# Ledger of designs, part 152: peptides against a protein of PDB entry 3PUK

Target 1, 227 residues: chain A of PDB entry 3PUK
Amino acid sequence: ERGLKSVVWRKIKTAVFDDCRKEGEWKIMLLDEFTTKLLSSCCKMTDLLEEGITVIENIYKNREPVRQMKALYFISPTPKSVDCFLRDFGSKSEKKYKAAYIYFTDFCPDSLFNKIKASCSKSIRRCKEINISFIPQESQVYTLDVPDAFYYCYSPDPSNASRKEVVMEAMAEQIVTVCATLDENPGVRYKSKPLDNASKLAQLVEKKLEDYYKIDEKGLIKGKTQS

## One batch from the design tools (peptide; made by RFdiffusion4, then SolubleMPNN)

Design b2_p19_5_s1 (from b2_p19_5, 8 letters changed)
Fold by OpenDDE base, seed 1:
Structure b2_p19_5_s1 (fold): chain B 227 residues (1-227), chain A 19 residues (1-19)
Amino acid sequence: as target 1 above (227 residues)
Amino acid sequence: SEAEEELKKLEEKRKKYYK
């Protein structure tokens, strides 16, 4: 029996740790708020040690340079996290570490990607986007990291319509990352709410799932699996 | 450089999102 936590850990292990592993080499791992929660939900410090991580640092903190060690950045593609990375390796600043391995939890916006490319390219050894933007709670339960989701989705105020749409898009994206992680294309089931947000969200999820599998499966849409 | 090649690979993957 494999729970969601084990699946998430396995994906991180293969997509991140195995990808940047070098025999006998230790790395400093930099985490942001989201990835701290993510790793805490699916692994222990002993697991990270086994993967060659000597210490974990918060990317937002003013850290002392360890110039002889390489750094593994496992972060969300946000302006705040990217800016912290840029300060560590920017051309105008002293490098904090020997080199950088960067793994984003989601698609990095072009604006942020271009900033990285322009200022820190020479310091990068790996740069990948891994599709994990959810927190596993139980074997079949996960939590979305979408702030104010409840407020905006259930707001009767028409002025919040645009924000509600943004929130639902973010939720749908995170649900798709769960499906991608589990390699599943489930039938979406929901109970309708007074504002019919569940139906809207379901449609967004289905659309995004279709797009994901169409792109990654050479134009073939994966059939529905058990949900 | 190695770094440029790595970023190029990622950039190629990113193009899929625009299809």
Scores: peptide ipSAE 0.307, ipTM 0.839, DockQ to the pose 0.475
Fold by OpenDDE base, seed 3:
Structure b2_p19_5_s1 (fold): chain B 227 residues (1-227), chain A 19 residues (1-19)
Amino acid sequence: as target 1 above (227 residues)
Amino acid sequence: SEAEEELKKLEEKRKKYYK
């Protein structure tokens, strides 16, 4: 079986690099905190060079304009990352790059999407959501990127119940992205003790998996698989 | 424009996935 890192790399290669590939064209790639970790976990700089990336820059940092080159934004759909993009291409400032290819790691909220449409639409050549919200560690091990997940899931304070639900929703969504990346519709297994958190999370995952595979890109409903 | 078409495509995909 192929390792999770190779699967993730293949997904990024097909969903991002192949999608915006143009012969003889080099791009500058902009990364945020999450995508920096993601790419570092599954590829080398030499791999990115082969895909037509000349340099990588941090989207949060001040950068000099390179107006003759197109930019590939591989970023999380967060206010911070989107605001940095808006600064690069917003109507109020000179454009940093020739054009933008935007690939979000997850669903972009309507509020952020509308901001992009309102101010930067003319600069966009591609805009996609690729649904990779995890970091591969080993062949079957991955890390979820959900801030304060441990704190809220195991908090004894009832006042954190609402936040706990939000965190569990985010975790479930990320698990589904793993399944989608692996092209699997697994029977969900969980350890129910000592708390009911695992059971609740499993229910959320099952529901989201059903929704995803009913509306998958190929229009195919997949049966449950063993994973 | 190319940009408008791209954003429209994404909007359609979003509607299908989250409907």
Scores: peptide ipSAE 0.308, ipTM 0.840, DockQ to the pose 0.519
Fold by OpenDDE base, seed 2:
Structure b2_p19_5_s1 (fold): chain B 227 residues (1-227), chain A 19 residues (1-19)
Amino acid sequence: as target 1 above (227 residues)
Amino acid sequence: SEAEEELKKLEEKRKKYYK
């Protein structure tokens, strides 16, 4: 299904980024678990930078206020994500950001929508439902459950280098777990990027695979297999 | 306000397509 990722990206670009674009303005983008996976599947940080996103944040985490900046909430219409948004804007004294642009990936239930209206109406600049509730998958065997990976691996801020390494370690560990479960020792291949995260991750995976099979209960070092 | 108008637009859209 080659090309599906580009289609999804084009939809997000037109429905979200073009909709809230303001010349010269940078926004903080808040993501939840689903939208983190979604954007990770169809774009790079360079793409987000081009769309005026300076940094991405996890909506579930306690974040420091940046009251001079507007926030772009690209989130699923779930109680958890909406509650996090409400905490960001529900109190006048505790507002995290200057204003909110909200884009839901699906229809927002009336109960949640009413809560937003009751608590945060004055802070909202945009509120739309874009109806993208799937993650484009191509020739992939599996997806990793490391939500923070996108935040740190695609961060343009060099200060996040340490956290990026931690995240890559976790990703590599999960990849090895999958390989072990499937009893496979794949040859690691990657595409080169200016931000050579792929290369670093590949190295970590290779190292961990080697270590795993060396200490395997069977005492066997498997050759590289197709995966 | 601008915010109120934005939410009103969404409400109208929701009524049209989902109700």
Scores: peptide ipSAE 0.304, ipTM 0.844, DockQ to the pose 0.102
Fold by OpenDDE base, seed 4:
Structure b2_p19_5_s1 (fold): chain B 227 residues (1-227), chain A 19 residues (1-19)
Amino acid sequence: as target 1 above (227 residues)
Amino acid sequence: SEAEEELKKLEEKRKKYYK
């Protein structure tokens, strides 16, 4: 299957499940709001079972400790999700699981990363940033997780200018994650509009793509790909 | 420790990104 969903699943399988897989070992997987949507879009529970996940739990909910099992955290690098993780492992007496494998969907801010390092480092067996910040759909379609993107991007109200910039930055970052997932360095195309949002976004994407591929683990700098 | 090594690897990667 050549669909985006299959590509995303393959990426998750390789970057997350294969990375932490131990034969015969089952893990509890902790998901947040975004990763719940992400996984639901590209896999089934049976797929997760095949990858050694016995149960999935919502990281935001109060959960009973399962101290004999290791936990796989597949979460976004947000304060809310990180705080929940910290509560699970921040205290020796309150550890909910045996150990943690943590995979962030995007770059974790230094502030959050440092908090994790300071309080939970001993409990962490894996810590990766896999750069999937979008929801795949069929027919090579994806949805960006940028709240109120349409509203702010097309708002004529000058008071929304600052928020518009933040939204565009977030969109650009997520588009780069799509490209990374697809292993593409696309030539950016856009249709000009009066608000010039497309042009601005394109520039941001190009800049971020350059930065991403410069630091790619494969050490490969790809030329622009026709997309 | 294994944990320290993992975090160190990630930290090194992050340093490259933020440059």
Scores: peptide ipSAE 0.307, ipTM 0.839, DockQ to the pose 0.585

Design b2_p19_5_s2 (from b2_p19_5, 6 letters changed)
Fold by OpenDDE base, seed 1:
Structure b2_p19_5_s2 (fold): chain B 227 residues (1-227), chain A 19 residues (1-19)
Amino acid sequence: as target 1 above (227 residues)
Amino acid sequence: KEAEEELEKLEEKRKKYYS
């Protein structure tokens, strides 16, 4: 009934919690808006406790320092989330926590990565990019976190063309993360709409899937699986 | 040193992605 949720949770457990687990150690976990929704969709607080999380904090909030504890940042690679992290560990500010484990839900832009490297490198124990940028709903249903996607994709205004492309790229990327999470390379199926956005999106997904599997950790190109 | 090594690992992975 909830197969996709289980898969997502399993991936988070292995890629994040198991990766930074230390026996007898508790961590504070920092979440942003997206990762809050993500975890809420696939786990319970009791599950997080079992993974060594003592408390969850919102990264955007002005939090009190807990300098004796390490912090697990599970966040999106956005300027807002990264800036909050930088304030927690930046050289010009008092460190909020003992150390940081950072797991991004997607590839971190070079500009943001360089800022982290320049200012907070000494505080980082882990820094990884895990490819999960979607919200599981049902066994085979997920929701994309792309704001204003409907508006821009279906806008007849030519002035929105550039934004439409950006939105479709973001959607395609998130779809690829689903496939990556499920370890599948499905044949893309769609029904064309009047603006043919479905075809464009399908092409983007196919391209990104090809790129992903071509350069995967095993160096293998996976064929299309049944979808 | 450990922290720097961690970031270097990520940089290597990123390099692979962009190649």
Scores: peptide ipSAE 0.313, ipTM 0.847, DockQ to the pose 0.481
Fold by OpenDDE base, seed 5:
Structure b2_p19_5_s2 (fold): chain B 227 residues (1-227), chain A 19 residues (1-19)
Amino acid sequence: as target 1 above (227 residues)
Amino acid sequence: KEAEEELEKLEEKRKKYYS
């Protein structure tokens, strides 16, 4: 096992599997594109079996109801994934599973959260945000899941300025989730470039880190760590 | 009841995040 992969797995085990564990109970686990990659990067199917998962299903696919089993949704807080969940539980007569345990990889926008609350609240046994929005590659290497990040950040077209800001925000958020997972508050270092993208990203990360540690569950602002 | 309570707990945490 690689260092970061082990840390990520431990986080998922404690935040997700231990949180919804019931002795002798098996669950169906629903994954989206991101969480499929995430789990594939840090665990094996045998590990999931040990955690009480009988089968994993793709949330985007049409699935046959298994009404006697509870479902564990480990998904990103995206409109696509949330809409698929809503289809599974939005209709009382057409519930795919007995109940739902929902764990989001990041903060769920109010618009999506409100939709869930309005239509599926009675089916939900757990609903949490666990803040893991990266893919571990090496012991100290991770991949951010921000589509077209490079394109927008380094686009010579000024019309992409607004999209660049959105991408930077998303990247900064994911970096903060890494820090949270590792329980670190790193000193942000960067090399300035003519486009100043590194500086902008660093500033966003620092700001978000400050916000996170001010309002975290421990209420503790950690000193700067080295990486 | 349990389901509603669960979502309420999350809402409280979310409010804290926005503060």
Scores: peptide ipSAE 0.313, ipTM 0.845, DockQ to the pose 0.503
Fold by OpenDDE base, seed 3:
Structure b2_p19_5_s2 (fold): chain B 227 residues (1-227), chain A 19 residues (1-19)
Amino acid sequence: as target 1 above (227 residues)
Amino acid sequence: KEAEEELEKLEEKRKKYYS
């Protein structure tokens, strides 16, 4: 069986690098905190060079303009990352790069998408949502990127109930992205003890899996697989 | 034109996902 790291790399290669590939062209790649961890987990710098990336820069840092080169933004759809992108292209007189290829790791909220559309649309050559919101660790092990998940899921304070639901929703969404990446529709398994959180999460995952495969681009509902 | 077409494609995909 193929390791999860190789599967994630193949997904990024096909969804991002192959999508924006132009013969003889080098790009600068901009990463945020999550995508830095993601790429570090599944590839080497030599792999990125082979894909036409000359340098990697942190989107949060102040950077010198390289106006003759196009930029590949592989970032999370967060206000912080989007604001940094807007600073790079928001002013017509002081664009950091020649053009932008944007690939979000998840669905971009309407508020952020509209902000990009209103201010930077003319600079965008590609804009896609690729739905990779996890870090591969081992062949079948991954880490979810959900801040404060442990705290809210296991908090005895009833005032955290609303936040707990938000966290569980985010976790369920990320699990579905793993399944989508692996092209699997698994039967959901969980440990119910000591709390009912696992059962609730399992129900959310099942619902989201059904929704995802119903709206699959191929229009096919896949049967349950073993995973 | 290329930029407008690209964003339109994404909007169509988003509508399909959220519908």
Scores: peptide ipSAE 0.307, ipTM 0.845, DockQ to the pose 0.497
Fold by OpenDDE base, seed 4:
Structure b2_p19_5_s2 (fold): chain B 227 residues (1-227), chain A 19 residues (1-19)
Amino acid sequence: as target 1 above (227 residues)
Amino acid sequence: KEAEEELEKLEEKRKKYYS
C-alpha cells in the first residue's frame, strides 16, 4: 500500500520501539534533523503515541529536564547530535532524563562512540545502530540525505574533487542501508557516464554491501538479487 | 551494569565490522 514507507516504518517499529518497549511506560523521544524527516515521512503522531511516545523533542534545542521520564534518542551518529546527547547525560547533576535508549540511524564513529561510553554509559539502557539513512517515498523511491550531492558529483571544478569523494562515500553508505532495510543483496546496475560517477558509486556500494552482510546478525549469506 | 553490557555488545559487533 505505502510501499517503502511501510517497510521503513516496520523496520523502525521492530528495531527501535519494540526493542525498548515496556508495558505502561511512556518515553520522551529526541530527534535530530534527519530523524525528524525520516519519521515524518513514514508515520504519524498517532503512530508514535501507540508506541509509547508521549512527546517529541528536538535534540538541538534547549529542553527542560523531565527527570522522571526515560528518553528515547533516535538520532544520526553526528558530532552535533552526539554532543547534544552528551550534554543531556554527561554530568550527573545535569541529567535531563531518567535514562536513555539510544538508536543510531547508522554506524557511530569510534570517536563519538568512545565519548559516549566514557561519559554516559551508566545512563544508557539500550544502544543500537539500526542502519536507516534514507527518506522513504511512497512510490518505492528513497531520498538520500547527502547534501549537495548532485552539485558535487557533477561539478566540473577540480576543487570539488575531495568533496565529491566524500559525497560518493556517503551515498554508498546510505544505499547500503536501503538494501539492509529491504533485506536484499542487490546486483548493482548502472549506466556509464562521462564522469564515471555511476561506476564509482557502484563499486563503493558493492564493497560496502560485502562488509555489511559479513556482519549481518542473521548470519545469512545471500547471493546477488536482481533488483 | 546492564548499561555497560549493552555497550560492550555493540562494541563487539563494531569490531567485527571493522575487521
Scores: peptide ipSAE 0.305, ipTM 0.843, DockQ to the pose 0.608

Design b2_p19_5_s3 (from b2_p19_5, 7 letters changed)
Fold by OpenDDE base, seed 5:
Structure b2_p19_5_s3 (fold): chain B 227 residues (1-227), chain A 19 residues (1-19)
Amino acid sequence: as target 1 above (227 residues)
Amino acid sequence: KEAEEELEKLEKKRKEYYK
């Protein structure tokens, strides 16, 4: 077992594959840029075959219809990925697959969710948000997927202040997904930096962790654990 | 029916998140 990678795989297996599993049935799996990296980091193609995935397709590509097969969408809740999904099921004449199972890596914004609901609800067999928005690197190391995070967080330009806040919020959200996956509520530790970015991020993480455990399906509020 | 029910379930969960 490879530590965090095995934990992430187990989470995906239970939250995604077990949730839509049908014995003897094969599905096409659609991935975006993030989930391609995610799955490649924690599983092999043979693992996916065992889970009933016959083919992996890139959601961004123009794909030929396979109307007799159901599709498993494991994607990030971004406008780009959602728009690609909508193109697959938004029109009766353009339906590429028999049905859709959608699993978002984190919370889907209302605007995107409503757009899905309005256009292709009848094609959806499952729709879940599973809260895995990080890439496992090593045993307990992960990488956040926040574009331009370094640039905005360390930019001396005051004009980037608003964007920095958005980036930090996204980072905090992804850190919380790691904690949720590991079933941990860590005590956040940081050292102050000249820009106090670490402090601000820590505060955001703590707040989001608190919110997560308050709304957890199990109603669990865990004490702080060792980080 | 099943599809609509699935989205409704998720919608309920989402509403709880905003509370």
Scores: peptide ipSAE 0.328, ipTM 0.848, DockQ to the pose 0.509
Fold by OpenDDE base, seed 1:
Structure b2_p19_5_s3 (fold): chain B 227 residues (1-227), chain A 19 residues (1-19)
Amino acid sequence: as target 1 above (227 residues)
Amino acid sequence: KEAEEELEKLEKKRKEYYK
């Protein structure tokens, strides 16, 4: 059955696990808050074992070094997660693992990328950005990870206007990642609310979808599909 | 060496994002 969960899992399997797989090799996988939820939503521990993961660890926790094993970092491109990674590999004497495979759930900001490049480049075997920044719940339902989205989107306070825009951008980006994951370019449908947030969000999504497919498919924009 | 090459590949991809 084609469910969103299975599609997401397949994407992760292909983009992450297959990409760094080595026969007979086990890895420690490091997760942050978001990726913990993401994997929990679409796979079981047995699935991870099949993909060569011996154990999963929380990147935020202090961990004992396992210097003979390589680490798979599946994390969001946030300062917190990146800082934890940097602590693992920033010093030769403090390297917790043999090497790192890093997969970001989204575009890594230049500031963070440059920090990684400057301090940990020699320890990195893979570094990729994958576009999965949502949590699948039901067969065709997903949850966006946008903190305080409700508060800012529905705030009548004009002082929150700038933050509202940031939140909407984040939401739009995540919706686009869903479309990218599903390889679909859906027609945007919405029901307008008093604050017209849905219309604004729809416009942002449409723009971002256009940009994504234009860039990814060498100028070829996929036709709108029914969704 | 291999590690540096990996990051360079990603940098190229990132440049395309800004085009």
Scores: peptide ipSAE 0.328, ipTM 0.851, DockQ to the pose 0.461
Fold by OpenDDE base, seed 4:
Structure b2_p19_5_s3 (fold): chain B 227 residues (1-227), chain A 19 residues (1-19)
Amino acid sequence: as target 1 above (227 residues)
Amino acid sequence: KEAEEELEKLEKKRKEYYK
């Protein structure tokens, strides 16, 4: 059985690198905080070199223009990351690279997408959403990137209730991305806890899974698979 | 331009997502 890391790498290779590969062409790859962790978890620099990446750069940092090279943006669809991209291509005078290939780790909100479309459309050669919003840790273990999840989920403070719900939604969404990556519609199993977090999360996951497969498979609902 | 076509394709997919 292949480890989750290899599965994730294979997904990235297929969805990102193979998608934008051009023979003999090297690209600069721009990463944000999440995708840095993601790639670090499932590949080596040598792997990236094999995929035509000459150098990786942090999207949040000020970077020197390399106008002769195309840039591969593998980033999360966050305002921060998108804003950095917009700064790279938002004006003709400020273009850092020759062109952009953008791959979002998840669904990009309309507000952000519209900003990109309005200001940088001519610079974009690829724009896709690949739905990988988790970090593989072990063969069958992954980490959800939800800030303060533990704190809010287990906080007894009622003032955190709204934030707890947001966290739960985010976790559920990321779990769905795992399922999408594995191409499975798993049966949801959980152990009940006093705070009922597991039950609530399970419900959210089930709902989101249903929505995902309805959308992705053109109305086809896969049977429950055991995970 | 090809770039615009690319975004248009994605936009179509996104619309399907909201349906």
Scores: peptide ipSAE 0.323, ipTM 0.847, DockQ to the pose 0.498
Fold by OpenDDE base, seed 3:
Structure b2_p19_5_s3 (fold): chain B 227 residues (1-227), chain A 19 residues (1-19)
Amino acid sequence: as target 1 above (227 residues)
Amino acid sequence: KEAEEELEKLEKKRKEYYK
């Protein structure tokens, strides 16, 4: 049984496909590297067809305009992905598609958001930030998308301390997105040996969980659940 | 007009998250 995969698919279906669904309308879906892996892990092409997706395109590749079709961008909030979107709908270029529905897998940085707002606002029908920053492997297994996490977390070089903190922050955020997806507020368990990285990560996760549920429930914190 | 409203909604949500 692929419980986590089913949960992730259900989340995407609700947050993305149901949100932008229009009767009888087909869309082109644009994916980046992360979302390609994400969808591949939890659905089939037939599932996407059922959700009104006619074709999937890689956002990084040069694409021919399909001006009569609306585009669904399911992408990570990175400079690379956002720049590709800007090329598709920027004021200085001809629009590749009729309109855009944008769904980010995480919170979009202000700098990128402002760029979108300044240049492509008129083309946007939906713009939402969903919190899915992990790849489900099986019912209780997931992979975090944090580049060079192993290298920086286990590096003995003090010069990597700042980068280590960034990596830890990213990991903690992604763990919280898993909890949010599962609608759980678990107690954090960790093994501190041989390194203290697990303890630091656990503290960050606990803090972020608290912040998330405070915001999500209008200041109410859910009780801890068993994980 | 619809696009502006959509971005405004997101902007409000973002502000709530960062507080």
Scores: peptide ipSAE 0.326, ipTM 0.849, DockQ to the pose 0.492

